# Designs tried in a protein design run: peptides against a protein of PDB entry 4U39. Part 64

Target 1, 302 residues: chain A of PDB entry 4U39
Amino acid sequence: SIKVIGVGGGGNNAVNRMIENEVQGVEYIAVNTDAQALNLSKAEVKMQIGAKLTRGLGAGANPEVGKKAAEESKEQIEEALKGADMVFVTAGMGGGTGTGAAPVIAQIAKDLGALTVGVVTRPFTFEGRKRQLQAAGGISAMKEAVDTLIVIPNDRILEIVDKNTPMLEAFREADNVLRQGVQGISDLIATPGLINLDFADVKTIMSNKGSALMGIGIATGENRAAEAAKKAISSPLLEAAIDGAQGVLMNITGGTNLSLYEVQEAADIVASASDQDVNMIFGSVINENLKDEIVVTVIATG

## One batch from the design tools (peptide; aimed at target 1 S284 V285)

Design b2_p26_6_s3 (made by RFdiffusion4, then SolubleMPNN; from b2_p26_6, 13 letters changed)
Fold by OpenDDE base, seed 5:
Structure b2_p26_6_s3 (fold): chain B 302 residues (1-302), chain A 26 residues (1-26)
Amino acid sequence: as target 1 above (302 residues)
Amino acid sequence: MIFAFGVGKTAQEAIDKAKEFFLKKH
C-alpha cells in the first residue's frame, strides 16, 4: 500500500490538493499540532499530534515543538503507517509542525520498512530568514530519515508563474508542485496498467538515494511532447542538471490522444539529458482530464 | 491508467522496453 502523510499546514494543504485532483491508489493521512487547522483537512485519516504538549494550539512556529509532538504521538503514527510499502511524507519546511514532525514521521516510516520519500518545500525568501534557517535544519533531518528527498525551492515557482501572481496563488502553486511530485511517482506504482511496474524496480532507484531533483514540463500543440520534456529537464525547480543522476524516474502523462511517437520523443530527450548508464524507470500515463496537454515529470536520484 | 512502462539498467534499455511494449499493443 502507498500512504501520503501531510505534516503541518503546508503538508495538509498539499494533501488537500491531491484529494481535490483525485490522486488515486494512495491513502491520505493529515497530521497537525493545530486541531482547528486539522479539521479543515480532506484526508480520511486525521491525526492530532502532541495533544498533551500543545493542547491543540499548534507548534508556535517552533520546530522543536513539532519534533516533540511527533515523539509524543509515535505509537499513533506507527499504527497509521503500519503495512505501508511506500510512504510519502509531505511538508512545507520552515514552520513549526512540518519542520519538526516530518523527519520524525519519516524515520518511523523507514523503521517500519517502508520506502520513505520526502516531498518538501523550501519557504519563499519573502517568508523571512528565520523560516529559511528552520527549513534548512528540517531538510537536513529529513535527508537522514528518508530513502529519497525531493526538495522544491518555492522561490523557483516565481520563475514559472506570472510576475503579477498574487502571493496566495504562489502558495497554491507550491501545493500543486508538491502534488505533482507525489502523483508523478504514485501514478507509476498505484495506477493500474497493462503491465504494472514492479515495486522492486522503484526500490532500486529510490532506496537510500538521499536528495533528488524534480523537474516538470507542461506543453500543448504539435511539439508538445518534445516541449514538455525540454521544460522538464530545464525546469527552474531543478537546482542542478540531471546528467549526473544515478537514477531517473520519468512520467509522461497525456490525454487519450497521447501517441507512441510523442512518448518516444519525450523519453529520448530525457535520456539524452541523463547519463547513458543511468538506471531509468519510464512510465506513460493516460489522464483523460489533460486532453491536449502533456505533463512530463522527471525525478533524478543519486 | 498506465499505458506502458520501461525499466532498464540504462536509459536506452528502459526506452527500448517501453517501445517494444507499445509496438506489441499496436
Scores: peptide ipSAE 0.143, ipTM 0.727, DockQ to the pose 0.840
OpenDDE base, seeds 1, 2, 3, 4: peptide ipSAE 0.106, 0.140, 0.106, 0.039; ipTM 0.705, 0.727, 0.713, 0.555; seed 4 fails the geometry check

Design b2_p26_7 (made by RFdiffusion4)
Pose (drawn by RFdiffusion4):
Order: sequence, then C-alpha cells, then structure tokens
Structure b2_p26_7 (pose): chain A 294 residues (1-190, 197-206, 209-302), chain P 26 residues (1-26)
Amino acid sequence: SIKVIGVGGGGNNAVNRMIENEVQGVEYIAVNTDAQALNLSKAEVKMQIGAKLTRGLGAGANPEVGKKAAEESKEQIEEALKGADMVFVTAGMGGGTGTGAAPVIAQIAKDLGALTVGVVTRPFTFEGRKRQLQAAGGISAMKEAVDTLIVIPNDRILEIVDKNTPMLEAFREADNVLRQGVQGISDLIALDFADVKTIMKGSALMGIGIATGENRAAEAAKKAISSPLLEAAIDGAQGVLMNITGGTNLSLYEVQEAADIVASASDQDVNMIFGSVINENLKDEIVVTVIATG
Amino acid sequence: SLSVQVFFVGTASEVLEKLEELREEE
C-alpha cells in the first residue's frame, strides 16, 4: 500500500507522467489548491485542498496559502493517506501548493507511520528569485516532514538536455525526472520496509542514466552515477538505492556490470537496495536510477 | 508491463556476491 501524492502543479505533472508511464503498484493522489489544474490530473483521487481558502483558484505561488490550504484539508488528507505503508510526496518546490502543502501532507503521512519519501524538484534558476527562495524555504520544510527527501535540481536538467531544447521541454523533463525519481523506488516495491526505511535520513540526491546499444548497462550506469541530477559524489553516501530497468533483453551481465559501476563508486560498506526491473515497453533502452542518501 | 528480475538488499559486497552467483548460474 504505497501512495504517490502529487502536490500542487509540480507533483500533478509527475503523477500524470507516472500514470502515463503506467507505473504500477501505487495509488495516486493528486492534490491541488487549483481546481482547474487539478482536473487535469490523471489521478483517480483528486483532492482539492484549500477549497475554502482558495476557492479552486490555487495558492498563487504563495507557500503560505498552499500550507494553509493543506492545513484546512488536514482531515481530508489523513483520510486519503490512512492505510498507506509508504507515501511518496511528489511536488514542485517554489510554488505555493507544492512548496506549502507538501510538507503538511508529507508530515501527515509521516505521522501516519508511512515511510514518507518526498520527491521534489528545486525550481530552475531561471524561474527567478521568488521561486528559488520559496523552494529553499520549502525544501527546508520538506526535510523536516519526510523520512527521505529526494531533491531534483531542475537547473541540472539543463545540463542534461540539449542546450537548445525549449523551456517547455525543460519543464517537461523536470516532470519526467520527478517521475523517474518515484518510479526508481516504487518499481522496487510492486520486502521489509525497514530495509528501505533504513535507507530512508538527511537529504537525498539521485541520478539517472539512459543508454542504448552494445555497451549500454555500463553506459547507463556511468551516466547515472555521473549525472547532473546527482550533484555530490556517491562515496559520500551512507545508503544507495539502485534501480536498473531494461527490456526483456536485460541480462545479468548487463545488470551486474552496471551494479559493479555503481558499487565501485559507492563506499564498500555501503547499505544498498538494488533492483533490476524489466520494462516490456523498453527495447534497447536501459535506465539506471541511482538514489544516494548521505 | 513490469517485472522484477533481481532484487537485493545488503552491503555492496553482499549484493555483488549474490549477483556474481546468479551470473555464474546463468
């Protein structure tokens, strides 16, 4: 019983993308102050929060509103979250609802005893001062409210995509990366949560590599451990979760070869949750998701 | 559709030992 909660617009898209990618084994909850944007969520459960406060008009990039909105819907949220063994709280930080409401929601989930993993994007630098400041204040609050907070620096999306990909695609990739963040874990729980719980505090950074071809598992792992999303050295990690996904042609040779690359770059005595998942919709593509905690 | 091929929890050395064993069996 693992629930992925998209909070605000940032999470709304990630949840959409997860659903679009048919990520299995999770119950999705899209939570928004913005009734219009919420009605775009492909989530079965659409929770409008702050209906009294925002009248479906959203938080206006005011985290205080997203927070008050979440506090107003404190009871509706717990009801939706009760029974969750694990709650992914996915949101865009810098906004109002994502920045405000996610900590409220993730804290509720944490109090509910669920393994609360918040997976958020820090706004692109170009989103400006307000976005940066609010997320920083927001990311700071997400840390206090989750067991593990995987923060995806959107600015690093721009290093990864072609220098000329339009902004719209840059935001889109941030959504995918958020999806990639949650799927990277949720695919490994579809298992004693104390395992993953022992891997879940402090902040967390993740990396992703995608590769195709003859030497792809290594190419993917190398890209994953070195990825711009992953800002710090993995040898600094106390715990590392590794997810290898590929087609039905995923061989153990490929799997271990990528595991060896991720392992050698991690501390030797590191705790590790490692999985490889077969995605029939993949052909020659392989995706290594690496999440380091410490 | 999604399916898990292998899954391991432990130290890096324990995970690699289990992967090596599975690789030899394969």

Design b2_p26_7_s1 (made by RFdiffusion4, then SolubleMPNN; from b2_p26_7, 15 letters changed)
Fold by OpenDDE base, seed 1:
Structure b2_p26_7_s1 (fold): chain B 302 residues (1-302), chain A 26 residues (1-26)
Amino acid sequence: as target 1 above (302 residues)
Amino acid sequence: MKKILVLLTGTAEEVLAKLRELLKKA
């Protein structure tokens, strides 16, 4: 089974966005120290952590409180994650609960023998130096606790949105990018298809790979596949070129009109930008909710 | 309902070769 665990406010906003976008074949778990925020989760499983420590009042933007809250609730987290083959841990780093609890939860998932993937954001620079420093510590702890850690630099989202985009929309886009990171992988594993992905291949590409980068490209029109692929490999979210990656996961998602030619065209672009000896998972997904849009997601590992 | 159209694993060259083979069979 695949489980997605949203940790703290940012992680739970991302999980809500995943549920709203019908990310299929995954179980959603919302974890928070704030009981009121947790009640707003759309996840089927809702877990309040650190109830004794925090009394449901949240972590006060303190990662040590988030950590201790997860440690207090370890047995409950273990039971919720039990039997998962894969666990996505999603969080906005720099806060109290997400930063402190996400590494603890990730370690619990890994210790249970699940393939553990972190999908986390770095805070925007405008959220202040304290959040950046807290996020750096949380990301470091996540690297040790996961098999693969996808880190989304929120400041790079500002390069793909209009300069006049309200701050609230930039946060919504960060939640959407977190969704795309989880969905780009989970759709390849959980979606019924003509070709089954061996979960062993996923493990080979994602186990003990450390940090990963994600690029996203979206396009419409006649050259939409090529344009989406080019945007993905040149995405501002890719802090480095994909040619240095030891593993590449590519997802091309389109509507019912997605052709095999478009799939090949996008694959040729991403493969040509990758190392020749790179281990690649390539998948194409039909999403009936996409009209003329193609979404290419590239995850570079190693 | 979401459906996988193609799913391939291997090296970049192997993936491309498999895709080209699928297109020749389609």
Scores: peptide ipSAE 0.304, ipTM 0.844, DockQ to the pose 0.875
OpenDDE base, seeds 2, 3, 4, 5: peptide ipSAE 0.265, 0.272, 0.278, 0.235; ipTM 0.812, 0.832, 0.822, 0.795

Design b2_p26_7_s2 (made by RFdiffusion4, then SolubleMPNN; from b2_p26_7, 14 letters changed)
Fold by OpenDDE base, seed 5:
Structure b2_p26_7_s2 (fold): chain B 302 residues (1-302), chain A 26 residues (1-26)
Amino acid sequence: as target 1 above (302 residues)
Amino acid sequence: MKKILVLYVGTAQEVLDALRKLLAEE
């Protein structure tokens, strides 16, 4: 089974966005120290952590409180994660709960033998230096606790969105990018296909790979596949070129009109930008909601 | 309902070769 755990406010917003977009084949768990915020989660499983420590009042933007809250609730987290083959841990780094609890939750998942993937954001620079420093510590702890850690640099989202984009919309886009990171992988594994992906192949590409980068490209029109692929490999979210990656996951998602030619065209672009010896998982997914859009997601591992 | 059309695992070249083969069979 695949479980997605949203940790803290940002992680829970991302999980809500995943549920709203009907990301299938995954179980959603919302984790928070703030009981009021947790009540707003759309997740089936809602877990308040650190009830004794915080009394449901949240972590006060202190990562140490988030950490201790997860440690207090370890047994509950273990039970919620039990039987997962794969666990996505999603959080906005820089806060109290997400920054502190996400590494603890990730470690619990890993200790249970799940393939553990972190999908986290770095805070925007405008959120202040304190959040960035806290995020750096949380990201460091996540790297040790996960098999693969996808880090979304929120400042790079500002390069993708219009310069006049309201701050609230920039945060929503960060939640959407987190969704795309989880969905790009989970759709390849959880979606029934003509060829079942051996979970061993996923483990080979994602186990103990450390940091990963994600690129996303979206396009429409006649050359949409090529454009989406080019946008993905040149995505501002990629802090480095994919040619140094040891593993690449590629998802091409389109509507019911996605052609095999378009799939091949996109794959050729991504493969040509990758190392020749790279281990690649390539999947094409039909999403009836995309209509004329193609979305290419590239995840470079190692 | 989401469906996987194509799924390949291998080297970049193996994936490309498989896709090209599949295209040639259509």
Scores: peptide ipSAE 0.243, ipTM 0.796, DockQ to the pose 0.876
OpenDDE base, seeds 1, 2, 3, 4: peptide ipSAE 0.215, 0.223, 0.225, 0.186; ipTM 0.770, 0.786, 0.796, 0.763

Design b2_p26_7_s4 (made by RFdiffusion4, then SolubleMPNN; from b2_p26_7, 18 letters changed)
Fold by OpenDDE base, seed 1:
Structure b2_p26_7_s4 (fold): chain B 302 residues (1-302), chain A 26 residues (1-26)
Amino acid sequence: as target 1 above (302 residues)
Amino acid sequence: MKKILVLLTGTKEEVLAELRKKLAEA
């Protein structure tokens, strides 16, 4: 089974966005120290952590409180994660609960033998230096606790949105990018394909790979597949080119009009831009909501 | 739902060749 755990406010916003976008074949778990915020989760499983420590009042933007809250609730986290083959841990780094609890939850998932993937954001620079420093500590702890860690630099989202985009919309876009990171991988595994991918192959490519980079490309029109692929491999979300990445996960998502030719064209572009010796997992998914859009997600590991 | 899932491994040339083969078989 695949489990997605949203940790703290940002992680739970991302999980809500995943549920709203009907990300299939995954179980959703919302984890928070704030009981009121947790009640707003759309996840089926809602877990309050650190109830004794925090009394449901949240972590007060302190990662140590988030960490201790997850440690207090270890047995409940273990029970919620039991039997998962894969666990996504999603969080906004820089806060109290997400930053502190996400590494603990990730370690619990890994210790249970699940393939553990972190999908986390760095805070925007405008959220202040304190959040950046807290996020750096949380990301460091996540690297040790996961098999693969996708880190989304929120400041790079500002390069793909309009300059006049309201701050609240930039946060929604960060939640959407977190969704795309989880969905880009989960769709490869959870959705039945024409060509079956063994979970062992995913495990081989993602196990103990450390930090991963994610690129996203969206396009419409006649050359939409090639344009989406080119945008993905040149995405501002990529901190580096994918030419040095030993592992690549590629998802091509389109509407009901997605052709095999478009799939081939996009995949050829990404494969050509990858390492000389590449291990690529490729998937194509139909999403009726995309109509004329193609979305290419590239995750580069190694 | 036309989902194609392929593991491609090897050199770029091998990956591209296998990709084209798998897409032609689909």
Scores: peptide ipSAE 0.241, ipTM 0.806, DockQ to the pose 0.434
OpenDDE base, seeds 2, 3, 4, 5: peptide ipSAE 0.024, 0.091, 0.026, 0.057; ipTM 0.620, 0.689, 0.610, 0.660

Design b2_p26_8 (made by RFdiffusion4; failed a check: too like the target's own chain)
Pose (drawn by RFdiffusion4):
Structure b2_p26_8 (pose): chain A 294 residues (1-190, 197-206, 209-302), chain P 26 residues (1-26)
Amino acid sequence: SIKVIGVGGGGNNAVNRMIENEVQGVEYIAVNTDAQALNLSKAEVKMQIGAKLTRGLGAGANPEVGKKAAEESKEQIEEALKGADMVFVTAGMGGGTGTGAAPVIAQIAKDLGALTVGVVTRPFTFEGRKRQLQAAGGISAMKEAVDTLIVIPNDRILEIVDKNTPMLEAFREADNVLRQGVQGISDLIALDFADVKTIMKGSALMGIGIATGENRAAEAAKKAISSPLLEAAIDGAQGVLMNITGGTNLSLYEVQEAADIVASASDQDVNMIFGSVINENLKDEIVVTVIATG
Amino acid sequence: MEAVVAYGETAAEAIDKHKEKWEEKF
């Protein structure tokens, strides 16, 4: 019983993307103050929060509103979250709802005893000062409210995509990366949560590599461990979760080769949760998701 | 969907456990 909660617009898209990618084994909850944006969620559960406060008009990039909105819906949320063994709280930070409500929601989930993993994006630098400041204040609050917070620096999306990809695609990739963050774990729970719990505090950074071809598992792992999303050296990690995903042509040779690359770059006595998952929708593509905690 | 997952207290242990489970399954 793992629930992925998209909070605000940032999470709304990530949940959509997850659903779009048919990520299995999770119950999705899209939570928004913005009734219009929420009605775009592909989530079966659409929770409008702050209905009294925002009247479906959203938080206006005011985290305080997203917070008060979440506090207003404190009871509706717990109801939706009860029975969750694990709650992914996925949101865009810098907003109102994502920045404000996610900590409220993730804290509720944490109090509910669920393994609360918040997976959020820090706004692109270009989103400006308000976005940066609010997320910083917001990411700070997400850390206090989750067991593990995987923060995806959107600015790093721009290093990854072609220098000329339009902004719309840059935001889109941030959504996918958020999806890639949650799927990277949720695919490994579809298992004693104390395992993953022991891996889940402090902040967390993740990396992704995607490759195709003859030497792809290594190409993917190398790209994953060196990825711009992954800002710090992995040898600094106390715990590392690795996810290897490929087509039905995923070989152990490829799997361990990528595991060897991720492992050698991690501390030797590191705790590790490692999985390889077959995605039939993949052909020659292979995706290594690496999440380091410490 | 098919997945093999392992936990280890060391990287080498996690890889060995994953390898064993992979071979058993596939």

## One batch from the design tools (peptide; aimed at target 1 D187 V263)

Design b2_p27_1 (made by RFdiffusion4)
Pose (drawn by RFdiffusion4):
Structure b2_p27_1 (pose): chain A 294 residues (1-190, 197-206, 209-302), chain P 27 residues (1-27)
Amino acid sequence: SIKVIGVGGGGNNAVNRMIENEVQGVEYIAVNTDAQALNLSKAEVKMQIGAKLTRGLGAGANPEVGKKAAEESKEQIEEALKGADMVFVTAGMGGGTGTGAAPVIAQIAKDLGALTVGVVTRPFTFEGRKRQLQAAGGISAMKEAVDTLIVIPNDRILEIVDKNTPMLEAFREADNVLRQGVQGISDLIALDFADVKTIMKGSALMGIGIATGENRAAEAAKKAISSPLLEAAIDGAQGVLMNITGGTNLSLYEVQEAADIVASASDQDVNMIFGSVINENLKDEIVVTVIATG
Amino acid sequence: SLTDKLKAAVATFDPTAAANVAVIKGS
């Protein structure tokens, strides 16, 4: 019983993307102060929060509103979250709802005893000072409210995509990366949560590599461990979760080869949760998701 | 080592399985 909660617009898209990618085994909850944007969520459960406060008009990039909105819907949320063994709280930081309500929601989930993993994006630098400041204040709050907070620095999306990809696609990739963050774990729980719990505090950074071809598992792993999303050296990690996903042509040669690359770059006595998952919708593509905690 | 532990773990993976997961405990 793992629930992925998209909070605000940032999470709304990630949840959409997850659903779009048919990520299995999770119950999705889209939570928004913005009734209009919420009605775009492909989530079966659409929770409008702060209906009294924001009247479906959203938080206006005011985290305080997203917070008060979440606090107002404190009871509606717990109801939705009860029974969750694990709650992914996915949101965009810098906003109002994502920045404000996610900590409230993730804290509720944490109090509910669920393994609360918050997976959020820090706004692109270009989103400006307000976005940066609010997320920083927000990411700070997400850390206090989750067991593990995987923070995806959107600015690093721009290093990854072609220098000329339009902004719209840059935001879109941030959504996918958020989806890639949650799927990178949720695919490994579809298993004693104390395992993953022992891997889940402090902040967490993740990396992704995608590759195709003859030498792809290594190409993907190398890209994953070196990825711009992954800002710090993995040898600094106390725990590392590795996810290898490929087509039905995923061989153990490829799997271990990528595991060897991720492993050698990690500490030798590192705790590790490692999985490889077959995605029939993949052909020659392989995706390594690496999440380091410490 | 971690590499050895992963190698051992992967050796027990089912190549036909949709998903294989290993939990590697550190020292």

Design b2_p27_1_s2 (made by RFdiffusion4, then SolubleMPNN; from b2_p27_1, 10 letters changed)
Fold by OpenDDE base, seed 1:
Structure b2_p27_1_s2 (fold): chain B 302 residues (1-302), chain A 27 residues (1-27)
Amino acid sequence: as target 1 above (302 residues)
Amino acid sequence: SLVDKLREAISKFDPNAKINVAVIKGK
């Protein structure tokens, strides 16, 4: 089984976005220290952590409270994660609950023998230096607790969105990028296809790989596949080129009109941008909810 | 088959590439 665990406000917003976009083949768990915020989760499983410590009032933007809350609730987390083959831990770093609890939850998942993937955001620079410093500590702790860690630099989202994009929309885009990171991987393994990947292949690329980079490209029109692929490999979300990556996970998602030629063209572009000895996993997804858009997600590991 | 065509197409640029093809049904 694949479980997605959203930790704290940002993680739970991402999980809600995943549920709204009907990311298939995964079980959703919402974790929070704030009981009121947790009640707004769309996840089937809702877990309040640190009930004794916080009394449901949240972590007060203190990562140590988030950490202690997860430690208090360790047995409950273990029970919720038991039997998972893969666990996605998603959080917005820089807050109290997400920053503190996500590494603890990730470690629990890893200790249970699940392939543990972190998909987290760095706060925007405008959220202030304190959040950036807290996020850095949380990301460091996540890196030790996961098999693969995808870190989304929120400031790079501002390079993708219009200059006049409201702050609220920038956060929604961050939630969407978190969704795309999880979905880009989960669609490779959770959705029964005409061609199935062995979970072992995913484990080979993702186990003990440390930090991973994610690029996303979206395009429409006649050259949409090539454009989407080019946007993905040159994505502002990529802090480096993918040419040095030991592993690449590529997902191309299109509507019912996605052609074999488009799939080939996009895959060729990504492969050509990768090392010749790269271990590549390629997924093609027909999503009937997409019309004219092609979405290419590239995750580079190693 | 579509699968064979996909395998052939991908094998041209990466013979070791692992492939998944999935369909997400609409609402």
Scores: peptide ipSAE 0.419, ipTM 0.858, DockQ to the pose 0.092
OpenDDE base, seeds 2, 3, 4, 5: peptide ipSAE 0.192, 0.182, 0.136, 0.105; ipTM 0.717, 0.699, 0.601, 0.552

Design b2_p27_2 (made by RFdiffusion4)
Pose (drawn by RFdiffusion4):
Structure b2_p27_2 (pose): chain A 294 residues (1-190, 197-206, 209-302), chain P 27 residues (1-27)
Amino acid sequence: SIKVIGVGGGGNNAVNRMIENEVQGVEYIAVNTDAQALNLSKAEVKMQIGAKLTRGLGAGANPEVGKKAAEESKEQIEEALKGADMVFVTAGMGGGTGTGAAPVIAQIAKDLGALTVGVVTRPFTFEGRKRQLQAAGGISAMKEAVDTLIVIPNDRILEIVDKNTPMLEAFREADNVLRQGVQGISDLIALDFADVKTIMKGSALMGIGIATGENRAAEAAKKAISSPLLEAAIDGAQGVLMNITGGTNLSLYEVQEAADIVASASDQDVNMIFGSVINENLKDEIVVTVIATG
Amino acid sequence: SLSTQVFFTGTADEVLAKLQELREEEE
């Protein structure tokens, strides 16, 4: 019983993308103050929060509103979250709802005893000061409210994509990366949560590599451990979760070869949750998702 | 559709040892 909660617009897209990618084994909840944007969520559960406060008009990039909105819907949320063994709280930080509400929601989930993993994006630098400041204040609050907070620095999306990909695609990739963050874990729980719990505090950074071809598992792992999303050295990690995903042609040779690359870059006595998952919709593509905690 | 090929927890050495064993069995 793992629930992925998209909070605000940032999470709304990630949840959509997760659903679009047919990420299995999770119950999705899209939570928004913005009734219009919420009605775009592909989530079966659409929770409008702050209906009294925002009248479906959203939080206006005011985290205080997203918060008061979440506090207003404190009871509706717990009801939706009860029974969750694990709650992914996925949101875009810098906004109102995502920045405000996610901590409220993730804290509720944490109090509910669920393994609360918040997976959020820090706004692109270009989103400006307000976005940056609010997320910083927001990411700070997400840390206090989750067991593990995987923070995806959107600015690093721009190092990864072609220098000329339009902004729209840059935001889109942030959504995918958020989806890639949650799927990278949720695919490994579809298992004693104390395992993953022992891996879940402090902040967390993740990396992703995607590769195709003859030497792809290593190419993917190398790209994953060195990825711009992953800002710090993995040897600094106390715990590392590794997810290898490929087509039905995923061989153990490829799997271990990538595991060896991720392992050698991690501390030797590191705790590790490692999985490889077969995605029939993949052909020659392979995706290594690496999440380091420490 | 998704399926788990292998899943391991433990220290890096333990995970790699289990992966090596599975690799030898497959070979």

Design b2_p27_2_s1 (made by RFdiffusion4, then SolubleMPNN; from b2_p27_2, 14 letters changed)
Fold by OpenDDE base, seed 2:
Structure b2_p27_2_s1 (fold): chain B 302 residues (1-302), chain A 27 residues (1-27)
Amino acid sequence: as target 1 above (302 residues)
Amino acid sequence: MKKILVFLTGTKSEVLAALRQLLAEAE
């Protein structure tokens, strides 16, 4: 089974966005120290952590409180994650609960023998230096606790959105990018295809790879596949080029009109940007909601 | 148009070769 665990406010917002977009084949778990915020989760499983420590009032933007809250609730987290083959841990780094609890939860998932993937955001520069420093500590702890860590630099989202985009919409886009990172991988495993991926192959490419980079491209029109692929490999979300990656996961998602030619064209572009010795997982997914859009997600590992 | 749910794993060259083969079989 695949489990997605949203940790703290940002992680729970991302999980809500995943549920709203009908990401299939995954179980959703919402974790928070704030009981009121947790009640707004759409996840089937809602877990309040650190009930004794925080009394449901949240972590007060302190990562040490988030960490201790997860440690207090370790047995509950273990029970919720038990039997998962894969666990996605999603969080906004820089806060209290997400920054502190996500590494603890990730370690619990890994200790249970799940393939553990972190999908986390760095805070925007405008959130201030304190959040950036807290996020750096949380990301470092996540890197040790996961098999693969996808880090989304929120400041790079500002390069994709209009300059006049309200701050609230920039946070919504961060939640959407978190969704795309989880969905881009989960669809490869959970969606029945003509050729199914062996979960062993996913484990080979994602196990103990450390930090991963994610690029996303979206396009419409006659050259949509090529444009989406070019946007994905040149995505502002990529802190480096995908060249030199040991592994590449590629998801091409389109509407019912997605052609095999478009799939090949996009794959050729991503492959051409990748190293010769790269291990590649490729998947094409049909999403009836995309109509004329193609979404290319590239995850570079190693 | 065949709904293309294709999942491939392998080296870059193997994945591309498999995709090209699938195209040739669909034509």
Scores: peptide ipSAE 0.281, ipTM 0.800, DockQ to the pose 0.553
OpenDDE base, seeds 1, 3, 4, 5: peptide ipSAE 0.235, 0.277, 0.264, 0.268; ipTM 0.777, 0.798, 0.789, 0.791; seeds 3, 5 fail the geometry check

